# Ledger of designs, part 221: peptides against a protein of PDB entry 5HOI

Target 1, 351 residues: chain A of PDB entry 5HOI
Amino acid sequence: FRYMPFSPAGTPFGFTDRRYLTMNEVGYVSTVKNSEQYSITVSFFDVGRFREYHFEDLFGYDLCFLNEKGTLFGQSKTGQIQYRPHDSIHSNWTKIIPLQAGERITSVAATPVRVIVGTSLGYFRSFNQFGVPFAVEKTSPIVALTAQNYRVFSVHYSQFHGLSYSLSELGTSSKRYYKRECPLPMSLPNINSDMKKDANLDYYNFNPMGIKSLFFSSYGDPCIFGSDNTLLLLSKWRSPEESKWLPILDSNMEIWKMSGGKETTDIHVWPLALAYDTLNCILVKGKHIWPEFPLPLPSEMEIRMPVFVKSKLLEENKAILNKKNEIGADTEAEEGEEDKEIQIPVSMAAE

## One batch from the design tools (peptide; made by RFdiffusion4, then SolubleMPNN)

Design b1_p22_5_s1 (from b1_p22_5, 14 letters changed)
Fold by OpenDDE base, seed 4:
Structure b1_p22_5_s1 (fold): chain B 351 residues (1-351), chain A 22 residues (1-22)
Amino acid sequence: as target 1 above (351 residues)
Amino acid sequence: MEEKRKEKRKKLAEEIQKMLAE
């Protein structure tokens, strides 16, 4: 087994000179091979908010993470990372992550406030948005990262224990774990069944874990989309004993239903983000399970949120609305983000 | 809210049907 560089919704080159390094709800990052160099383009879905930009990549960046404020690039073998803010070219910074012999950067993530680097030896490195280091932690080997605000969702792999995950918050002074290397109930790609098609072998060689993407929902819940095309959401992660993975969408089943029960083996969902109760995705037709060029417009797929998740979202939305209405009176409400445990009324636990 | 969901589902169904016809 070899650790491969992972980026959310990244695509392989296949037989082409171009691929997507990453894509999400903000946009998509593409790279094109140009002899010994690469040309990187950062494109956005909201063309009114952001301007597309490109640059020459002399390093061969194979890791990428896009957010609303900038793009993080990484080179898995050399340990080079670069952060490029969207608003200012002058705010770009580059750093070399020290790697041991045989160590690789396996994933990178960036929020407007944090940069995270994970490695094949399980080094978890945290930085602020300016590349100032906070900490280095030794974990199980990291295979994937995503982040939202101060929260980090990490996926780990051990040959002995399989897939695990962590959910952590990177405060100013310390890292808090909500979940630490807990079992991840995601199926790995089945080499024997799926590899009968050359296209699946190419994708497996690019991404042996079969994780198409991972992201936080608009509500801050960790989401993962595996090779089985099921969207998993981590529910109740604030309560360690109550936390569970919810299969909130079988995308193959949803495509099949929307087709009227026709064969849909050549239609694939490529996940971007979860906004409320809607999966933003690219619909892909063909032999490859990933989008080609040009990128199609994103499609919206409604998730079947369990009734339990809908109720919690209604309560959180009410709490946010009530807080907004109370802030209309003159008092200095201290920004204590009290993680108020939303007590779910006992009556809704029985359905 | 329900009308928007129905519209989204209709749009998705139309898109998938179009993809199946190509």
Scores: peptide ipSAE 0.600, ipTM 0.948, DockQ to the pose 0.501; fails the geometry check
Fold by OpenDDE base, seed 2:
Structure b1_p22_5_s1 (fold): chain B 351 residues (1-351), chain A 22 residues (1-22)
Amino acid sequence: as target 1 above (351 residues)
Amino acid sequence: MEEKRKEKRKKLAEEIQKMLAE
């Protein structure tokens, strides 16, 4: 086993000179190899909100994280990171992360307020959006990171314990854990069954954990999409005793249903984001399970009911709040109600 | 809500059928 650089929905080069460094609901970052240099392009799905930009990469960035305010780049071997705001008003910054002998940056994440770096030795490094360091923590080896606002979802790997996860909040003065290195019930790629196709071996060498992507939902729930093409969502994470992973979408089963029960073994889902009750994804046809160039338009795939109750209850609660505001009742809406975890009834989790 | 859901499912089904015909 080797620790490989991970970026959300990143693709391998395969037999080409180009790949996607990362992609999500905001856009996609591509890199093209030009001799000893790379040309990086940051592209957006909302072309009215953002302008595509490119630059020459002399460092060979192999890590990337895209958000609505900027792009974080990293070089896994040298420890170089660069943050590039999308707005030209804000300056780019570069930093070297100190690495030990044989240590690699395995994943990076960025929000408008935080930058996070994870390593193969389990160093968790946190920064503000300007690259000012907060803390360094030693954890189990980090294999993947994502972040939303102040929250971080980290995936860890141990040869003895397999996959684990943490969920933490990076305040101004302290780190809070909601979950700390808890077992992650995700299947690893099966080398004997899945490697029957050469295309799967190339992907396994690029990403031996089989994590196609991880993200936070629009409701702030951690999501992971593994090699089994199942979308897992962490529910009830504020209550450690009630927290559980929900298999909210089998994407292979959904493609099969939508085909009318035809063979769909050459159609693949590439995950981008979970917006409410809809998985944004790229549909891929062919031998490779990842999108090639040009990138197809994103498709929308509906998830199963346990999260539909949450969306309906939130819409109903918003409709009740809006009606109360129209009736002129000066009830001081305590700012604390938006963070109340909606209790999903136990009966609806079994269907 | 339900009409938008039906429309999204229809669009996804049409896209998958197109991909299967290519």
Scores: peptide ipSAE 0.598, ipTM 0.947, DockQ to the pose 0.498; fails the geometry check
Fold by OpenDDE base, seed 5:
Structure b1_p22_5_s1 (fold): chain B 351 residues (1-351), chain A 22 residues (1-22)
Amino acid sequence: as target 1 above (351 residues)
Amino acid sequence: MEEKRKEKRKKLAEEIQKMLAE
């Protein structure tokens, strides 16, 4: 296993000279390789609120986190980080994170009030929005970070124990844990089954944890979207004994339902954010599970508990089709272009 | 609320059907 730089919803280069460093509900950050340099563009979905900007990257930033106030960049090998406010009022700042031999920055996160750096050796470094350091803590190796306001969701990896997570709040004087290195019930990518396609191998080499994204919901709940395309939400995290991961969306099943039960093996969900009861995402068509260029418009997918097994839905749909064929044998074929309203089974409309 | 959910689901279904036709 090799620690790779992780950014929320970041994409590999693949066979191209361009990739997304990160994307979320605010926008998307792209980088284009030009010889030995990179050109970075920070783009926004709300073009009325924000102005797109670009700059030349001489460092080869491979880590990124976008929020409503600025963009944090990081270089995993050199330890360089840069914060760029979206407004012209606040200045950019740059710092070098001291790294030990073989240590890498594995993830970065930024809120309007905090900057967080996680490393392959498990160093958790916290700063304010101006880059003033608060603390350095030693944890299990960090593989992913996200943050909202003062809260941080961190994912850790151990070769012996697999994935764990922490949920913490970064006050001015102290770090509070709501969860500390608890087991994360997320499946790792299965190398043997899924990697028969070159595109899946390329993605695994870029992101061996298979974490497509992690974010906080609009309600402040930690969310993670793995290689199984299931959205997990941490419910009741304020109550240690009641806290549980909820599988709130099987995106492959939802696409399959919306298709009318067709084969959808070439349609992929790329997660951006969870706003209330709606996953904001990019729908991707093709061999690659990640969006290419240009970026499609975001789509909205309603969250639902995966209560329905695909087999049971297929049986119900077959039973409905068989009943329609039994009834339709006696009624003359009025060729009315009945718009095939995807009859969402009435049972699924009531939940 | 329910009408907005139906509209979102309709739009998502239309997008997916379009992507399947391409």
Scores: peptide ipSAE 0.598, ipTM 0.946, DockQ to the pose 0.829
Fold by OpenDDE base, seed 3:
Structure b1_p22_5_s1 (fold): chain B 351 residues (1-351), chain A 22 residues (1-22)
Amino acid sequence: as target 1 above (351 residues)
Amino acid sequence: MEEKRKEKRKKLAEEIQKMLAE
């Protein structure tokens, strides 16, 4: 087994000189080989909100994370990281992460307020948005990271225990764990069955964990999309005893249904984000399971599971709050209400 | 809500059928 650099929805080069370093709901980052250097382009889906930009990469960045405020780059072998704000008002910064012999940066994540670096030896390094360090923690080997606001979802790998996950919050003074190295019930790529096609072997060599993407939903729930093309969502993560992974979408089954029951072995879902009840994704046709160039427009795949119930309960709660405000009841908005987990009635989870 | 859901599913089905015909 080799630890490979992971970025959310990153693609291999394959037989080309170009690949996507990362993509999500904000946009996509591409890199093109040009002799001994790379040209990086940061592109956005909302062209009215953001301006595309490019730069020459002399370091060969193989890690990337895109958010609404900037792009984090990393070089897995050298330990160099660079943060580039999308706004020209804020300065770029570069830092070298100290690596031990054989250590690699395996994943990076960035929010508007935090930068996170994970390594093959399980060093978890946290910074603010300006690259000021908070802490270094030793965990099990990190294979993937994502972050939203102050929350971090990390995936760990052990040769003895397989995949585990952590969910943590990076406050100003302390790290809180909601989950710490708990078992992750995700299927690993099966080399013997799936690797009969060269394209699957190329992808396995790029990403041996088969994690196509890792993100938070719009509701702040951790999501993972594996090699089995099933979207898993971590439900009830605030309640340690009630927390469970929900298989909220079998994307192969949904494509098959939408085809009218035809063979769909050449149609692939590439995950971007979960917005409310809808998986934003790229539909890919062909031998390769990943998007090529140019990037197709994002497609929307609806999820039938409890996320619809969350939307409805949020709308009902907003309608109740608006009615209370119209009645002139000075209900002090306790600052703590935004973080209450919406209880999904068991009856609606079966539909 | 249900009409928007039906419309999204119809659009996705049309896109997949187009991809299968190419």
Scores: peptide ipSAE 0.597, ipTM 0.947, DockQ to the pose 0.481

Design b1_p22_5_s2 (from b1_p22_5, 16 letters changed)
Fold by OpenDDE base, seed 1:
Structure b1_p22_5_s2 (fold): chain B 351 residues (1-351), chain A 22 residues (1-22)
Amino acid sequence: as target 1 above (351 residues)
Amino acid sequence: SLERRRKIREELAERIAELLAE
């Protein structure tokens, strides 16, 4: 296992000279290799609200977090971070995070009021939006961060305990924990099953945790989207004893249903955000599970608890077809290639 | 609204159909 730099919905280079550093509901940040330097572009979905901008990156930023007020960049090895407000009224700032030998910045997050840096040694560093430090805390190794307003959702990894999470609030004078290094019930990528395709191995090398993204919902609930393509939401986190992870969307199941039960193994969901009761995402077709260039327009998927298993629905449909064939054996019905639309039971479409 | 949900579902189904036709 290696600690890799994580950014929400970041993509690998693959065989190209370009990748997305991060993407969410606000927009997407891309980087292109230009010899020994990089060109970074910050693009927005709402082109009327924000102006696209670009700059030359001499540092090779491999960490990014985009919000409605600015973009945070980080270099995992050197410890350099840069915050760039979208508004030209506010100045850019740069800081070097002190790193120990072998330490890496593993994730960064930024809100309009906080900047957070997490490391492979579990240093949790907090700053205000101007890069003024508040505190340094030692935690379990941090593998992913996201933040909304004053709240931080952190994912930790231990070789002995696997994945854990924390939910904290960064006040002016103190950090409050709602959850502190609690077990995270997310499946890790299965190297033996999933890595049969070279594209999956490339993605695993880029992101060994398989965390495609993490974000806060519009209601302020922590969300995580893993390699199993299930969206998990942390419910009732204000009540420590009642808090639970809800599997609010099986995205593979949803695509399969919405296709009419067609083969959809080459269609992939790339998560952006959870807005109310809809997952904002990019639908991707092809060998790679991540979006390429140009970025397709986002799609919306309704969240719902996965009550049905694909295998069971396929078995039930096969049993119905076999019964129809046993009853229909006496009529020479012409071999029309009727696209066998799997009739999704009407009861499932009406909820 | 129910109409908004219907629209979201239709747009998603259409986008999946487009991708399946590629």
Scores: peptide ipSAE 0.615, ipTM 0.953, DockQ to the pose 0.817
Fold by OpenDDE base, seed 2:
Structure b1_p22_5_s2 (fold): chain B 351 residues (1-351), chain A 22 residues (1-22)
Amino acid sequence: as target 1 above (351 residues)
Amino acid sequence: SLERRRKIREELAERIAELLAE
């Protein structure tokens, strides 16, 4: 296992010279390798609200977090961070985070009021929006961060305990925990089954945890989208005894359902944000599970707790087809390998 | 609203159909 730099919905280079550093509901940040330097572009979905801008990156930023006020960049190995406001009124600032030997920045997050840096050794560093430090805390190794206002959702990894999460609030005087290193019931990437395709190995090398994105919902609930393409939401986090993870969307099931039960194994959901009761996402077709260039327009998916298992429906439909073929075996009609539309039960189609 | 949900489903189904036709 290697600690890799994580950014929400960041993509690998693959075989190209370009990738997305991050994307969310606000926009997308791309980087293009040009010899020894990079060109970074910050693009927005609401082109009327913000103007696209670019700059030359001499540091090779591999961490990014985009919000409505600015973009935070980080370099995982050197500890350099830069905050760039979207407006021209506020100045850019740069800081070096002190790193120990072998320590890496693994994730960064920024809100209009806080900057957070997490490391492979579990150093949690907090700053205000101007880069003034508040505190340094030692936690379990941090693998992902997101933040909204004063709240931080952190994901931790231990080789002995697997994934855990914390939910904290960064007030002016102290850090409050709502959750502190609690078990995270997210499935890790299955190296043995999923790595049969080279494209999955490339993504695993980029993101070994399989966390495609991490965000807060519009209601301020922590959300995580893993390699299983299930959206998890942390419900009732204010009540420690009642708090639970809800699987609020199986995106593979939803794509399959919305196709009319067609084969959809080459269609992938890339998560951006949860707005109310809809997942904002990019639909991607092809060998790579991540969006390429140009970025497709975002789509919306309704959230729903999965009641049905696709594998059981596929087995039932195969059993029905086999029974039909056993009854029809007296007619040698070469019914070709037509993509046998899986009859979605009328109850599932009407929902 | 129910109408917004219907629209979201229609747009998603259309986009999936486009992708399947490529």
Scores: peptide ipSAE 0.615, ipTM 0.953, DockQ to the pose 0.760
Fold by OpenDDE base, seed 5:
Structure b1_p22_5_s2 (fold): chain B 351 residues (1-351), chain A 22 residues (1-22)
Amino acid sequence: as target 1 above (351 residues)
Amino acid sequence: SLERRRKIREELAERIAELLAE
């Protein structure tokens, strides 16, 4: 296993010279390779609220976090971070994070009030929005971070225990834990099944944990979207004993339903944010599970706990078709390619 | 709103149909 730099909804270069460093409900950050340098563009979905800006990157930033006030950049190997406010009123700042031999910055997060850096050795570094350090804590190796206001959702990896998560609040004087390195019930990418397609290997090499994104909902609940395309929400996190992960959306099932039961294996959901009861996402068609350029317009998906298993519906529909064929056996049905449109039960189409 | 939910579903279904037609 190699610790790779993670950014929320970041995409690999693939065979191109460009990729998204991060994207969310605010906008998207792209980088283009220009010989020995990079050109970074920070774009916004609300063009009336913010102006797109670009700059030359001589450092090769491979980490990014976008919020409503600015963009945090990081270089995983050198430990350089840069914060760029969207407003020209506030100055950009740069800092070098001290890294040990072989240590990498694995994730960065920024809110209007906090900057967080996580490393492959489990160093959790907190700063204010001006890059003034608060604390350094040693945790299990950090693989992903997101933050909202004073709250931080961190994902950790142990070779022995797999994925865990923490939920903390970064006050002025102290860090409070709501959750501390609790088991994260997220499936890791299955190397043997998914790696049969070269496109999946490229993505796995970019993101071995398969975490497409993590964010806080509009209600301030931690959300994670894994390689299984299921959106998990941490419910009741204020009550340690009542806290649970809810599978609030199977995006593959939802696409399949909304298609009328067509084959949708080449349609992919790329998660951006959870706003109330809707997942903001990009729908992507093709071999790559991530958006290319230009970025398509975002779509909205209603959150719904998966009640139905696709495999069972397929088996039931196959059994219904077989029963119909047993009754109709007297007519020479030609071996036409069974584009068997899976009839979605009317109850599932009306819901 | 039920109307908002209907609209979200219609827009999603349309976008999926567009992608399937490509």
Scores: peptide ipSAE 0.617, ipTM 0.953, DockQ to the pose 0.763
Fold by OpenDDE base, seed 3:
Formats: C-alpha cells, structure tokens, sequence
Structure b1_p22_5_s2 (fold): chain B 351 residues (1-351), chain A 22 residues (1-22)
C-alpha cells in the first residue's frame, strides 16, 4: 500500500496528458501537461455565476478542492498549497506545509471559512480561508478529506484496522468531534477480481482506497462513494449510538434497472454530489471508469436502498428461461450469445 | 414532486439508452 494524493472525483492521467484534479456540483478542475509545467483550468457548470479561468502551474499540483468561493490546490510531495478565490476581489495566497521525511499531503479540503490539510502521518492542519492556522492535530493517517462550512469528514487508514472515519466541527476556538476514528464499513477494491482489466489497475495505482468521491449532502450528511459503486450516507451522526451508514444507492443496479435489464458493465457512474434525493453524477461509457475530455453533461440519479441482488435476479431469469426451453420442442440449440434483455421483475419496475 | 421524479427518471433512462446505442 502507498499513500496517494486524493481529491474528490479526481481522475488519473491514464495514457493522456490531461486529467481532472477534482469535480463536484460547482464545477471541474482540469490540468494539462505542457512539457515541464502544467496548465490548470477551473471550469463551472453554472457559466452565468462564474467565469472559467486558467493559470500556469510550475509546481505540479496533484491535490485540489473546489468550492463556491475558491479553489484550493496542493502539491503532495513539496507541501505547497495555494488558494485561489474565484472573485478577483480576494487575493490568492500560497503556503508551504512542513512535511517530515516521507510524509505526503494526502488530501486537502476548503470551505468558504476553512482550509484543511491532511497527511500520510496523520497530521490534521486547519486554517481559515486566508491561510491563518488554527491548529495542528495528530490523528491516524489521513487518506481523504471533505468539508462543508465548519464540518470536516475525514477518512483514515491503518494497516491493522483498515478504514476509519471522523466527523468534526472546526469552531473558532476548538474542534468538536461527532465521530472520532470510527470504523468505516466500506469495501476496499478487490485486487484479484478488479485487476484483471488494465484500466482498473491504473485506477487502483492512482487511488488504492477506491474512494471515487466523498462529500456532504445538501442536508449536511457525510457521503462516500467507493469502488463497489455504492453510495453510503452517514445517518443520525448527531446521536453517537444511533449513527449508521446507509447504502442509499447501488449505482450499478440503478443503471441496470433503468436500461431495462440490459448489459451495462461498460456504463459507469462518476459521483459529483448528493442534492436532496438525487445523486448528481457523470455517466461514462467505455473501458475507463472515469470521465474523459470533454466532460459529459451531469446526470441525476434518484437514491434508492438496494433491496434486490442482481445476481439472484439473473439466476431467477435464467431458471425461467431454462423452464421455457424444457417445455419447447427439440430445436437445435445454436449457442448464440444473444444479449437477452433481462426482464426486470414488476416489483422492481414499480419502485 | 412526483412529476419532477418522473422527469429525472425519464432523462436518466434516455441518457442510458443513448450511451447503450453508441
């Protein structure tokens, strides 16, 4: 295992000279390799609210977080961070985060009021929007961060305990924990099954935790979207004893359902945000599970708790087909791989 | 609203159908 720089919905370069550093409901940040430098573009979905801007990156920023007020950049190895407000009224600022030997910035997050830096040694650094430091805390190694307003959702990794999470509020004088390094019931990427495809190996090398994104919902609930393409939501987090992760969407099941039960293994959901009861996402077709260039228009997917298991429905449909064939006459079974449209059960269609 | 949810489902189904036809 290696600690890799994580940004929400960030994509690898793959075989290209360009990638998305991050994307969410606000927009997307892209970087292009230009010899020894990079060109960064900050683009927005609401083109009437914000103007696209670009700049030359001499540092090779590999961490990014976009919000409604600005973009935070970070360089995982050097410890350089830069905050760029979208408005020209506020100045850009740059800071060097002190890193120990072998330490990396693993994730950065920014809200209109807070900047957060997490490291591979578990240093949690908090700043205001102007880069004034509040505190440094030592936690378990941080692998991912997101933030909304004053709240921070952090994912931690231990070789002994696997994934854990924290939910904290960064007041002016103190940090409050709602959750502190609690077990995160997210499936890690299955190296043996997923690595059979070269595209999955490239993504695993970029993101070994398989966390495609993490965000807060519009209601302020922590959400995580893993390699299993299941959206998890932390419910009742204000009540420590009642708090639980809810699998609120199996995106593979939903795509399969919405296709009419067709083969959809080449259609991928790339998560952006959870807005009320809909996942804002990019639908991607192809070998790569991440969006390429140009970025497709976002889609909305209604959240639904998975009640059905695709494999069981496939087995039931095969059993129904086999029974129909046993009742039909001795006609020669040509082994045509007919892409047989799977009838979705009426109960699943009516939901 | 129920109508908004219907529209979201229709737009999603259409987009999936477009992608499957590519």
Amino acid sequence: as target 1 above (351 residues)
Amino acid sequence: SLERRRKIREELAERIAELLAE
Scores: peptide ipSAE 0.614, ipTM 0.952, DockQ to the pose 0.763

